# Peptides against a protein of PDB entry 5VZU: the designs that were tried, part 71

Target 1, 271 residues: chain A of PDB entry 5VZU
Amino acid sequence: GRTLEDIFHEHMQELILMKFIYTSQYDNCLTYRRIYLPPSRPDDLIKPGLFKGTYGSHGLEIVMLSFHGRRARGTKITGDPNIPAGQQTVEIDLRHRIQLPDLENQRNFNELSRIVLEVRERVRQEQQEGGHEAGEGRGRQGPRESQPSPAQPRAEAPSKGPDGTPGEDGGEPGDAVAAAEQPAQCGQGQPFVLPVGVSSRNEDYPRTCRMCFYGTGLIAGHGFTSPERTPGVFILFDEDRFGFVWLELKSFSLYSRVQATFRNADAPSPQ

## One batch from the design tools (peptide; made by RFdiffusion4, then SolubleMPNN)

Design b2_p15_1_s2 (from b2_p15_1, 6 letters changed)
Fold by OpenDDE base, seed 4:
Structure b2_p15_1_s2 (fold): chain B 271 residues (1-271), chain A 15 residues (1-15)
Amino acid sequence: as target 1 above (271 residues)
Amino acid sequence: RDEVLAEMTKLFNPP
């Protein structure tokens, strides 16, 4: 029978062959596109920019992180055999914070899976409701033919009388226990560990995270066949590091800021 | 779907 090693070697040979085919095809025609760094906004979760990430066997890839209101986006700067450059490898919903459990329960993959899938269902419901509002809003611009509704006569409804008994019932104002908004502990990192059975290419991931959000990662077959979104967790570690847990793949990708200072890489001011 | 997931799982989780 094929050993796990044989399957690994065959898979690595296929990846090397694909990489060789792609690189050799590009030797005949390289198209260069200038990439600009996204402008930083005050409301950006962290400074946008280039991050280096690891995707298992694909090795090191470059992703541009950008912010778009309540969404963040990781755009591939480097393509791979499955997902070409310029695709959105990750989409983060900054409306849907993931609350990680305590450190002991973070080791439980099923608990993380439950939390993520509950948020996924909420996102799906919100998308369905928002789709209905956008659909109904377009239908009502039918021309209001102002058919002059005939003036139906004012029936004089009779002046019923005065009985003013002031029932004093002093209903005590029920103390609306203001659910204490747990002060967003802006800055205390939570202890972080990967669930059991989530693979990391490197064990040297940060053991403390600032915030987590629901997101989706892009997966596809070779040549970008059957592209789909898979649920995951965006983990903000610090200003220069984030992770993505690919829930269905049981994988973790760590992204670190490219520390190179680029002169003249800023987007031209919108004229 | 399952084929893509299986393929991607191998890519992300090399043995």
Scores: peptide ipSAE 0.369, ipTM 0.918, DockQ to the pose 0.612
Fold by OpenDDE base, seed 3:
Order: sequence, then structure tokens, then C-alpha cells
Structure b2_p15_1_s2 (fold): chain B 271 residues (1-271), chain A 15 residues (1-15)
Amino acid sequence: as target 1 above (271 residues)
Amino acid sequence: RDEVLAEMTKLFNPP
């Protein structure tokens, strides 16, 4: 029978071959495209820029993190055998914060799965409701044939409406108890641990996280076959580190800011 | 789908 070592060697040979094929596809046509760093905005969750991430056997990849209102995006700068450069490897919904349980319950993968799937269902419902409002709005522009009804001159009758006394109906302003947004205690991260059965390339990840959001990751077969979005969790650790939990893959990717300074990497000012 | 998920699972979780 194949040993675990034989299976590992076969898998590593396949990965090396796929990497070789992928790099060799460019032998006759290299297109260089300039990449610009996105401008930082005050409302950005962290400074946008280049991050180095780990994708299991793919090794080290470069992703551009950018912010788009209530969405964040990770765009591949490096391609791999499955997903080419320029694809959106992760899409984060900053409207849908995930609350992690206590440290004991964070070890339970089923608890994390429940929380993520509940948020996924809310996102799906919101998309369906927004689709119905857009559908009903288009149906009412039937071509009103502007029949030119003739301008009959309606006379200016000056009816003196009487002095109706102001009833002081003191409608008590119902105190809409603004649910006190508990001031997001901006400073203290919560203890963080990966669930049991979620793989990490190493155990050297931050053990404290600032906040988490719902997101989706892109997966595909070799050569970008059958691309699909899979649910996950964006974990913000600090200004220079974030993670992504690939829920269905039971994997964790750690991303760290590229500390290199790039000269002339700013986008040209829109003329 | 299941084939892509199985392939990606091997890539992300090497034995």
C-alpha cells in the first residue's frame, strides 16, 4: 500500500510540476503591469497596502489589501496554479462583524461554523430583499402615453378656511433608546486561538485579535477551473497583521504587511 | 464543486 510518505512525495511532485507548468506558460509572452498602492483614507480599518500571506502548500503569496466603503478586498499580486494574479482572493463585508466566543468555545469548530453560517444567511437575505426592491422599481416605468389633455382654465375660488385652534397634542417623543453602541473598546483585543482541526502552517500567529468580519475566499481547480466563493472569517490582529479562516477548507492564512518602502508607488492624481 | 473543494483541501492541508 502507499505509505503516508509516498502520498506526501507524490503530492509534492505534483505541486512542483504544477508550479513549473504555471511559470513556463509565460515563456513567450511576459506582460508587465505597474501596480499602484491604494491611497489611505481616514475611515480605512487599517492602512491599505501589500501583505505577504501563507496558502499552505502554495507557500508565500503577495496580496494587495484595499478598502471600498463597507467592503475590504484582497487582490492577488502573485498568481498560483489555481488562481491567477489580479483575482480577488478575499472579499470582506465590514457590515457583518463576527463575535468570537470565549477562548474555551473558540476551540470548537462547530461553534465558529454556526456563527459564520448564520451571518452568511443574513447576507443572503439582504441580497434577496435588495433584489426585489430593484425589480419592483423597474416595473412602474410603463410608457405613459402623454395624451395631451387640454388645459381647461380652473377658476381661482378664494375660499377663506377658518381659524382651527392649535390642539396641543403633546405627543411624548418616544425615547428611541438609541441602543448605546457600547463604545467599541478600541484598545483591548480579545484572546484568540484557532479551532481544533483548522490547519495553520505554523503556530506562530497572534494570540489576541482586535475584531472579526464575515468574508468569502476564492477557490478554484488548477488552471482557474470552476472558480467559487467559500465562506470565511477575516481576523484583524493589528495594523500590520490579519488572518483569514477558510471555513470549508478548515485552513488559516496569516497575512503580514510588507515593510518595504516603494518609491513612486502612489497612484497618479486623477487629472 | 466537491472536486475543487477536495483539491484545494489537499493544497491548504498537505498531509
Scores: peptide ipSAE 0.254, ipTM 0.876, DockQ to the pose 0.601
Fold by OpenDDE base, seed 2:
Formats: structure tokens, sequence, C-alpha cells
Structure b2_p15_1_s2 (fold): chain B 271 residues (1-271), chain A 15 residues (1-15)
């Protein structure tokens, strides 16, 4: 029978051949685009910029991380046989923080799956409600000609009487100790481990994370066929490292900042 | 969908 190694070699040969075919087909129509680094904003979760990541068999990829209010985006700088350059490989919803369980329960893939799918359902509900509010808000600006409704004289309803019974019962105000939601300490890293059965290209990933958010990853067939978004988790490790857990793919991608300084890479000031 | 997910699973989780 074919060994797992034989299957791996055949698959890698196919990917190399595809990459060669795509490169050769585009050789006559290579569009060079200048890449500008996004301007940094004070409210950005980390400095925006170029990150190098690993996508299983595709190897090394470059993404641009940028911030757009309560959303972050990873844009492909390097294309692959499935997803061309310029596509948004990851979209992060910074409104929907993922709370990772303790280190023992982080090993349980089903627990992570539950947490992510619950957040996905909330995001879907908010999108439906926001679509309804935007629809209803346009319909109600019909000119309500406020016809002056005539002042009907409100009749004097009568003075019912006095009964004064004084019942004292001094119910002690039970101090509802409002459990002060301890402001999630925005600075302490928590222990981090991948769930069992999540593939990582390297075991050398950060074992502490700052925060996690719900996000979606882009997947497609060869030649960008049937593109769709799958649920995942964005994991911020530090200023220079983030990860993405592809939930349905059971895969983890680690991204590290490209430390190279580029001359003239700043976006032109909006005129 | 299932074909794309199966393809991408092979790409992300090489044997």
Amino acid sequence: as target 1 above (271 residues)
Amino acid sequence: RDEVLAEMTKLFNPP
C-alpha cells in the first residue's frame, strides 16, 4: 500500500506543480502592486504591519495585519493555488472576545468548539438585528403630518380617600454585593496550549496569550473556487506574534512580525 | 463546501 510518506510526497509534488503552473500562467500578466504599510492608530491592538505565517503544506505566507475600528483583517500579500494575493485570509471581530478555559480544558477541542460556535451564533444574531434596525429606520421617516389633535378636556377624576395603615415591616436591605466584574486584567497573559488534535507545523508556539477574539478564515478550492468563511480564533500572544486556530480544519497558524524596515513603505497621507 | 473543506483539510494537515 502507499505509505503516509508516499501520499505526502505525492501531495507536495502536486502543490509544487500547481504553484509552477500558476506562476507560469501569470508570467505574461504579472501585476505588480506597491504595498503600503497601514498607518498606526493609538487604538490599534498592536502595531499594524507585515507578518509571516505558516499554512500547513503551503509553507511560508506573508499577510498584512490592519485595524478597522472593531475589526482586524489579515490580507494575503502572498497568494497560493487556492487563494490569490489581496484576499482577506482572516477577519477578526474585536467586539467578540473569546475566553479560553483553564489549561486542562484548553486541551479539549470540543470545549473550544462549543465556545467558538456560541460566539458565531451571537455574531449571526447581531447581524440579523442590525439589518432589521437599518431597514426599519428608513421606513419610519414618512412625514407624520402632526395633525393637531384637539385638546379634549381631561375630566377631574375624584378624590378617593384616606386609609392610612402604617405597617412598619423593616425588611433589611439584603446587600446585593454586585459582584464587581473584575475588569479583565488587560495586561496579564494566561497559559495557552493547543487542543488535542489541532495540527501545528511547529511545537514552538507561545505558551501564554494576552487575549483571544472570534474570527473567520477564508478557504477555497483550487483556482479560488467556492470561496467561503470558516470560524476560528485569533490569539494575540504579544506585540509581534499572533495565531489563528482554524476550527473546522483543526489547524493552527502562527504569525510573526516581519522586522524588516522598508523605505518609503508608509501610506501616502490622505490628501 | 464539503469538497473544499476536505481539500483544505489535506493542505493544512499534511500526513
Scores: peptide ipSAE 0.374, ipTM 0.920, DockQ to the pose 0.616
Fold by OpenDDE base, seed 5:
Structure b2_p15_1_s2 (fold): chain B 271 residues (1-271), chain A 15 residues (1-15)
Amino acid sequence: as target 1 above (271 residues)
Amino acid sequence: RDEVLAEMTKLFNPP
């Protein structure tokens, strides 16, 4: 029977062939697009810019990290046979922090999966609620045609009646102790380890992380067929490194800042 | 969906 290794080698050969076909197609018509680095904003989690990432069998890819209010985006600068350049490979919700458990429980994939799926469900609920508020607000401006219906008369207001006593039921307001969001200890990184069964191309990933956020990654078949968002975890290690755990894929991608100085890579000032 | 996930799982998890 075909071994998993044979299937993988066949698939790698197909990917190499596809990559060769794509690159060979580019040799005939190279459209160069200038990429500008996003301007840094004070509220950006880290400096935006180019990162080199690892995607399992795809190898080394370039992603642009950018910040958009409470969202971060990783945009593919390099395409692959599944996902073309310019697609948002990762979308990060900076509103939804992931709290990693202790180092022992971080090895448990099911625990990470539980945490991520609970956050995913909250994000879905918030999207449904926000969708309803946007829907209900538009419906009520029906044109009130002012039909001038006529003046019929003043009949009498009868007078009754007196009594009911003021029951003072002083229901104590139950202090809903708003679970004080413990201020994210902004300074000390926590120990970090990948769950058992999460594949990383390199075991040389940072063993300390600053913070984690809920996010989604883009997956597709060859030729960008059936594109879908899959849940994951954005791991901020430092100013120059982040990771993404692809939960359903059981994979980890490490991204490191491209340290190359690009002349004239700054976005033109909006005139 | 499941086919894409299965394909991508193989891609992201090289043996």
Scores: peptide ipSAE 0.362, ipTM 0.916, DockQ to the pose 0.600

Design b2_p15_1_s3 (from b2_p15_1, 9 letters changed)
Fold by OpenDDE base, seed 4:
Structure b2_p15_1_s3 (fold): chain B 271 residues (1-271), chain A 15 residues (1-15)
Amino acid sequence: as target 1 above (271 residues)
Amino acid sequence: MDAVLEEMTKLFNPP
């Protein structure tokens, strides 16, 4: 019978062939779209920009990392046989930090899976609750044709009177001790290891990470069939490197900043 | 067959 290794090799060969066919057939029929680098903001987790992904059989891929308030997005600049260019390959929820366990428990895929799925459920609940508040507010602007009721002139009355006194009672303002949000310690990086059974293209990934966040990745069949979002973990290593653990795929993608400077890559100022 | 190949394609091609 075919081994999983045989199937994987055949599949990698098919992808390489598909990528070669696509790149070769369209050599003269490429539609070029100008890409602008996202503006950097002070609150950005790292400088936004282009990152080189090492996607197994897909080879070299370029992803643009951008920040959108409490969300980060990886957008494919290069397409593959599964996911076309311009798709959002990863969406990161910067509200939902993943706390990795100790290095021993990080090797346990089931522990990582538990942590990620618990966060996924919280995110789902928050989306359901916030969806209800947005739904109720739109319903009640019925056009009340308010008829012009007439100007009745009512009257005068006058009178009295004087008195009473100035009671002082000085109620003390209770000091609501605002719980100081501990400044997110730009902490010494924590030891990092991939769980056993998570595939990486190479073992040359950073063994220390700064922060981890919940995210979702886009997966699809060939030709962008049955596209879905799978849960994962965004791993920030440093200013120039991040990873994504694809939980359901049991895989890890490493992204490294493209150090090339692009002329005229800045977005035109919104006029 | 195609759906199994599609799921295998998703599973074996980490983007």
Scores: peptide ipSAE 0.023, ipTM 0.606, DockQ to the pose 0.215; fails the geometry check
Fold by OpenDDE base, seed 1:
Structure b2_p15_1_s3 (fold): chain B 271 residues (1-271), chain A 15 residues (1-15)
Amino acid sequence: as target 1 above (271 residues)
Amino acid sequence: MDAVLEEMTKLFNPP
């Protein structure tokens, strides 16, 4: 029987071969699409733009990070044998923060899995509840019959009156002890480590993260077959680096900002 | 076998 190792080696050979075939067969027929950088907004978690990531054997990939209110999206600029360019490789829910445990418990994959799956279930419940409220409102347009009764035009009248009394009452200033809002520790990064058994292509990832959020990653077979979204964790390290933990894949992708400046990359103003 | 192969072909990051 095929071993897991045989299947792994076969898959790796297929990925390399497919990437080579796609690169070599289409050398003479390239379709170019202009890419515009997303506009930056004050409420964006970090500056939007191009990030370079690594997906295991697929090598270097370019992803565009953009913000859409309470959602962030990573859109593939480069395709791979599984997922073509233009697909949303990651979708991040900025409403659903992931609270990482201490460093000892962060090493436990099952603890991270528990936390992520609990948030996934909350997101599903919120989607079901919001779907029911939108459905019931449309049913009752019964056919109102047409009767045309006419337009009569009346009339004027104008008046008047005035008065003004100013009552004083002087209620006491109750000392509302302002509960000192503990300054949201929005600035101090927490210690970060990958769980044991999560594969990373590079062991050189930041050991401190600012924030984590629930997200989904897109996975597919070769040729974009059976595409599905799997649960994961978006990890913001700093202004120029983020990661994604692919929970089901037990893998980590690191993304770093592309430092190249692009001329004329701004989107045309919507006319 | 085919389900494991399909699951592996969906794996972006073989280790």
Scores: peptide ipSAE 0.022, ipTM 0.608, DockQ to the pose 0.331
Fold by OpenDDE base, seed 5:
Structure b2_p15_1_s3 (fold): chain B 271 residues (1-271), chain A 15 residues (1-15)
Amino acid sequence: as target 1 above (271 residues)
Amino acid sequence: MDAVLEEMTKLFNPP
């Protein structure tokens, strides 16, 4: 019988073949588009730009990281057999920080899964609430009532009624000690380890991370069939490295900044 | 098996 390993090997061969077909089709119809680097803003989590994925069966993956207020986006510069170039491979919600547990509990995939799914549910609730406020505000274009006439001025009278007494009751304000959220020490990375059973293309990933955020990744079948957004964790390691944990895939992608200087890669100033 | 592989193929092809 075919082993799981044989099936995975056949599947990897099909992927390599598909990738070869796609890359060979590019030889016949290369439309070159100039890629502009996204402008850096002071409020950006890190400098935006090109990041290179870890080498795996997909080879060289290039993603452009850009910031859009409280959202970050990874856009594929290189496509793969599933996700074409120009697609948003990852979308990060910078409002929804993921707090990683201690190093022992970080090894537990179910704990990471719980944390991510709880944040996913909050994001879903906020989207439903914001959708209701946007829906109710458009409904009250009431009909223009016709202007009826200027009827008269009646004057009536001043009735007096009385006295009720001032009860003093001095209810003590209970000091709700707002647990001061300790400002997350902005300087020291926390210890980081991948959960057991999360596949990494490279065992050489940073063992400390600065911050984690909720995000979604784009997944699809071959030829971009049935594209969907899966929950994940964006992991900021440093200014030049980030990762994405694909929760449903049990996989980790490491991205490193492309250090190459591109001449004339800056977007033209909006005239 | 095929459905799990088809699911895994929809998945970011892990290496």
Scores: peptide ipSAE 0.022, ipTM 0.611, DockQ to the pose 0.265
Fold by OpenDDE base, seed 2:
Structure b2_p15_1_s3 (fold): chain B 271 residues (1-271), chain A 15 residues (1-15)
Amino acid sequence: as target 1 above (271 residues)
Amino acid sequence: MDAVLEEMTKLFNPP
């Protein structure tokens, strides 16, 4: 029978062959598309831009991080044999923060899985509820025949005046100091560790994270076969680094900002 | 591709 090692070796050979075919096909018919950097907005979680992932056997991957209100997107700038360039490799829901447990419980993959799947279920429920409200709001505005309401001029009725007195009663407004939810101190990074059994291609990942969010990652077979969205965790480490935990794949991808300045990469102003 | 190979492809080469 084929060993897991035989299958891994065959798969690595197929991957290398596909990379070679892709690179060789690129030499014959490259459609160059100009990449525009997404505009930065004040409300963006971090500066949008290009990030590099290190994918071991895949080599260098370039992802463009962009913000779309309460969503972030990682778009592949470099394709691979599974996911073509221009695909959204990750989609992040910035409404659904993942609260990581303590370091001991972060090592437990089942605990992370529980937290992520509970958030996934909430996201599914909110999508179902919001789909119902958008459906009911198209109530039949039947054609209100604009019957021309006639101009009847009706009359003056009068001025009654009187004086009623100024009773002072100075009821103290009880200052219900609405406990302003202290904006969760955005500054102290939480200690971070990958769960046991999550593979990292880079052992040198940041050991503190700023924020985590629910997201989905795109996976596919070779040639973009059977593409699907799997649940995961977006991990913001700092302004220049983020990660994604692929829950079903038990893998972690680290992305680091491309520090290169691109001239003329700004998006044309929307005309 | 065998569905097993496709699944293994996804597992061994996470994006």
Scores: peptide ipSAE 0.021, ipTM 0.600, DockQ to the pose 0.229; fails the geometry check

Design b2_p15_1_s4 (from b2_p15_1, 7 letters changed)
Fold by OpenDDE base, seed 4:
Structure b2_p15_1_s4 (fold): chain B 271 residues (1-271), chain A 15 residues (1-15)
Amino acid sequence: as target 1 above (271 residues)
Amino acid sequence: MDEVLAEMTRLFNPP
């Protein structure tokens, strides 16, 4: 049988060959597109911008993180053989927070899978319900025939009357102790570990995370064939680092902020 | 589905 090493070598050879084909085919014709940094908003989870992933054999991947209300987007700045540049590699739903269990249960892939799939089903239900409301609202613009409904009259009806009885009954206000929803401690990092069987190409990932959210990752075959969205977890570590767990792929991607300052990278103000 | 997942699993999880 093929060894795991043989399969790894074949895969590495394929990636090198693909990289060579892409570099050699495009060597004669470069199309440049200006990239602008996304505008920062006060409500953004972190400062938007460029993030780099390091994937060993894949080299350097650059993703632009941007915020769109309750959604975040990772857009590929560097393409790969499967997903071209300009594609949205990850979409994050900032409405759907993932609550990680304790460290012992975080090691269980099936527990993470359960949590993510339950959130996926809620997102699917909300999309179906919102799709029905948008469909029904368009049908009823029937023509408003302006029938002039007539001026019906004044009626005066009258003034009565006084009576005052004072009944005392002093029913005790039952102290409904409103369980104060502990304000989600917006600042304390929770302990973080990857589930067993989730591969990380970078073993040096942060062991504490600030927040996790439901998201979807784009996957495709070579040449962007059969593109689909798979469920995953966006993990915010800090202002400069985030991860994405690809649930179906059992893989983890770590992204770190590009610290380079770019002059004139801001989008021109809308005139 | 299965081929894309297999190929992507291969890309993300080199053995």
Scores: peptide ipSAE 0.016, ipTM 0.566, DockQ to the pose 0.552
Fold by OpenDDE base, seed 1:
Structure b2_p15_1_s4 (fold): chain B 271 residues (1-271), chain A 15 residues (1-15)
Amino acid sequence: as target 1 above (271 residues)
Amino acid sequence: MDEVLAEMTRLFNPP
């Protein structure tokens, strides 16, 4: 039977060959599409823009991070043999925070898997419940009969009236002990480590993260065959770095902000 | 592959 090593070697050879074929075929006909950078909003988790990522054997990829209310999206700017450019490689649900365990339990892949799958099930339930409420409201358009009732025109009048008085009532200032909202400790990153058995191309990843969210990643076979969304974890490290744990693939992709300044990259104002 | 990665690295990590 094929070993896992044989399958991996065949897949790597095929991936390299496909990349070579694609790069060699592009010499004859390149279609350029202008990319506009997403506008930044005050409520954005970090500044939107271009990030360079590593997808294991795929090498360097460019992803555009954008924010859409309580969702973030990573859109592929570079394609690969599996997923073409313009596809949404990651979708992050900013409603569903992932609470990482302590550093010892973070090393356990099964614990991370449990946490992510519990959040996935909650997201699925919320989608089913919200789908039912939208369905029931459309049923009762009974045929209201066409009664033709008539035109009448009536007038007029203007009336004025006046005055009512300024009653003083001096209600005592109840000492509302403002429960000091403990300033959300927005500043202290939690210790972060990849679970044992999660592959990272770079062992150099940040060992502290600000916050984590549930997300889904797009995977496909070669030529964008059988595309599906798999569960994962978005890890925000800092303003310029985030990661994605591909749960089913047991892989980690690190994304770092592209520091290049692009001229005329702003989207035209919607006229 | 390495040339494309090098070119991409050059484009997105200007020195």
Scores: peptide ipSAE 0.007, ipTM 0.428, DockQ to the pose 0.030; fails the geometry check
Fold by OpenDDE base, seed 2:
Structure b2_p15_1_s4 (fold): chain B 271 residues (1-271), chain A 15 residues (1-15)
Amino acid sequence: as target 1 above (271 residues)
Amino acid sequence: MDEVLAEMTRLFNPP
């Protein structure tokens, strides 16, 4: 039978060949686009910029992380045989935090899958509801001609009356101080481990994360065929590192900030 | 769908 090594070598040869074919096909039509770094905002989760990541067998990729209000985006700077450069490889919903369980339950892929799929369903519901409110709000601006109906002055009526009294009874309302769930201290990292059966190319991933969010990743066949958005988890480790768990692929990609300073990479100020 | 997912799984998780 074929060895795992034979299968790996054939797969690597296929990827090299595809990359060569794509490069050679584009050699006649390479549009070089200037890359501008996204502007940093005070409300950004981390400084936006370039990150280097590992995409399984595709090796080293460059992704630009940018923030767009309550959304973050990873845009491919390097393409692969499946996803071209300039495509949005990940979209992160910063409204939908993922709460990771304890380390024992984090090892359970089915538990992570449950949590992510529950968030996916909430996101789907909110999109349906917000689509209805935007639809109904446009229908009711019929021009109400405000006919100036005249100020009729109507009058009177007067009356009564009276009494009743007294009772004091001073039952102390036991202030059930609803223990305000202390906002989970934004500064303390939680212990992190990948679920069993999630593949990582780098076993040296951070074992502590700051925050996790729901997101979607872009997958496609060779030549960008049948592109689809699959559910996943964005994991913020620190200012310079994030990960993405591809739930359906059972894969983890680690991204590290590109520390190189680029001259003249700032976006032109919007005039 | 399943074929694309299987192909992508192969590409992301080489043996």
Scores: peptide ipSAE 0.017, ipTM 0.580, DockQ to the pose 0.585
Fold by OpenDDE base, seed 5:
Formats: sequence, C-alpha cells, structure tokens
Structure b2_p15_1_s4 (fold): chain B 271 residues (1-271), chain A 15 residues (1-15)
Amino acid sequence: as target 1 above (271 residues)
Amino acid sequence: MDEVLAEMTRLFNPP
C-alpha cells in the first residue's frame, strides 16, 4: 500500500507542478492592476503594508496587512494553488487578546488550543447577541392606520387608598473587588515559543512577542475548493514582524515587512 | 484528486 510518506511526496510533487502551471500562466496573459498601500491611521496596531511570508512548498508569498477599526486583515497579494490572490488569508479580531501562559505551558499545544477555543466561543456568542439586536430593531414599522374621529370627554372619580410604612433595612454593599486587570506591560515583549507539534518551516522565529490576538485563517483545497475559516492566533513580534498560528493545521507562518519603498503606492486621497 | 490528497493539502499547506 502507499505509505503516508509516499502520499505526502506525491502531494508535494502535485503542489510543485500546480505552482509551475500557475506561474507559467503568468507568461501568457498578465493583467496588471495597481495595488495601493493602505493608509496608516494613528490607531493602527502597527504600520499597515506589505509583508512577506514563507509557506513551505508555496515559497515566498506577499500579504497586505490592513486595519479596519478593531479588525486587522491579511489579504493575499500572491496566490497559491489553494488560495487565490485577493483573498483574505487572515482576519484578526483586535478586541480579543490572547494571553499566552508561561514558556512551560506555551509548549503545550492543548493549552493554546483551550485558550483559543474559549475565545472563539466568546466571539460566537457576541455575534449571536449582536445579530439579535440588529434583527429586532427593524420589525416594528407597523402600518400607519388611519385616524378616525374625535369623541367626547367623560369625567369620573377620585378613590383614596392608604398608608403603608417605611421599613429601613440597611443591606451592606458587598465590595465586589473588581480584579484589577494588571495593565499589560506595554513595552517589554513576553518570552515566546511555539507549542510542541506546531510545524514551523523557519526555526528562526522571534523568541519574544509583544501581544497576541484571536484570528481566523482561510484554508482550502486545491483550486480554492471547500474554503473555510479556521481559528488561529495572530502574534505581534514587533513593528516589522508578525506570525499566525493555524490551530487546526498545527502550523505557524512568519511574516516580515517588505522593506522596499514603492513610489506612488499611496492610495489617492478620497476626493 | 483523491479525497485523502485534498484533505492532506488542506491540513499540511496553510495558505
């Protein structure tokens, strides 16, 4: 029978062949569209722009990082055999911070999985609640029934009833000690390590991170078949580097800022 | 394409 290694090797050959076919198609019919860099905003987590990732067999890929209020998006500038260019490879919820444990517990994939899945459930609940509020507000435009006429003014009458007394009961206010969320030390990166069993094809990843957020990654089969969003962790290392842990894939992607200056890459000001 | 290959593609090649 075919070994899992034989199947994996055949699959890797198919991916290389598909990549070759896609790359060779560029020689025959290139449609160029201008890509504008997203404008930087003061509230952006880091400067938006182009980042290069390395995805094993896919090689060097380019992602555009952009910020949209409390969301960040990674958009593929380069496509691969699974995910075409222009797709949102990652969506990051900047409202949902992931707190990494100590280095010992960071090595435990099940602990990271637990933390991410608990955040995913909170995000799902918030989406359900916000969906209900948006649904109920539109229903009450009942029809304006026609105004019928102005009938008259009847008068009666005054009844009195009585007195009941003022019981004083002085219930003590229980001091709910709000656990002061320790202000996350905004300056010193925490020690970072990938969980055991998470594949990084680049062993050279930063060993300290600034912060992590919940996100989702887009996955698909060849030719963009059965595309779905899977849970993951966005890891901000510094101004020029971020990572994404693909939880279900047990994989890590490292992204580094493209340091090349592009002339005329700024979006035209909205007139 | 074998369903196993499609699943392996999905599982081993994050985009």
Scores: peptide ipSAE 0.017, ipTM 0.531, DockQ to the pose 0.188

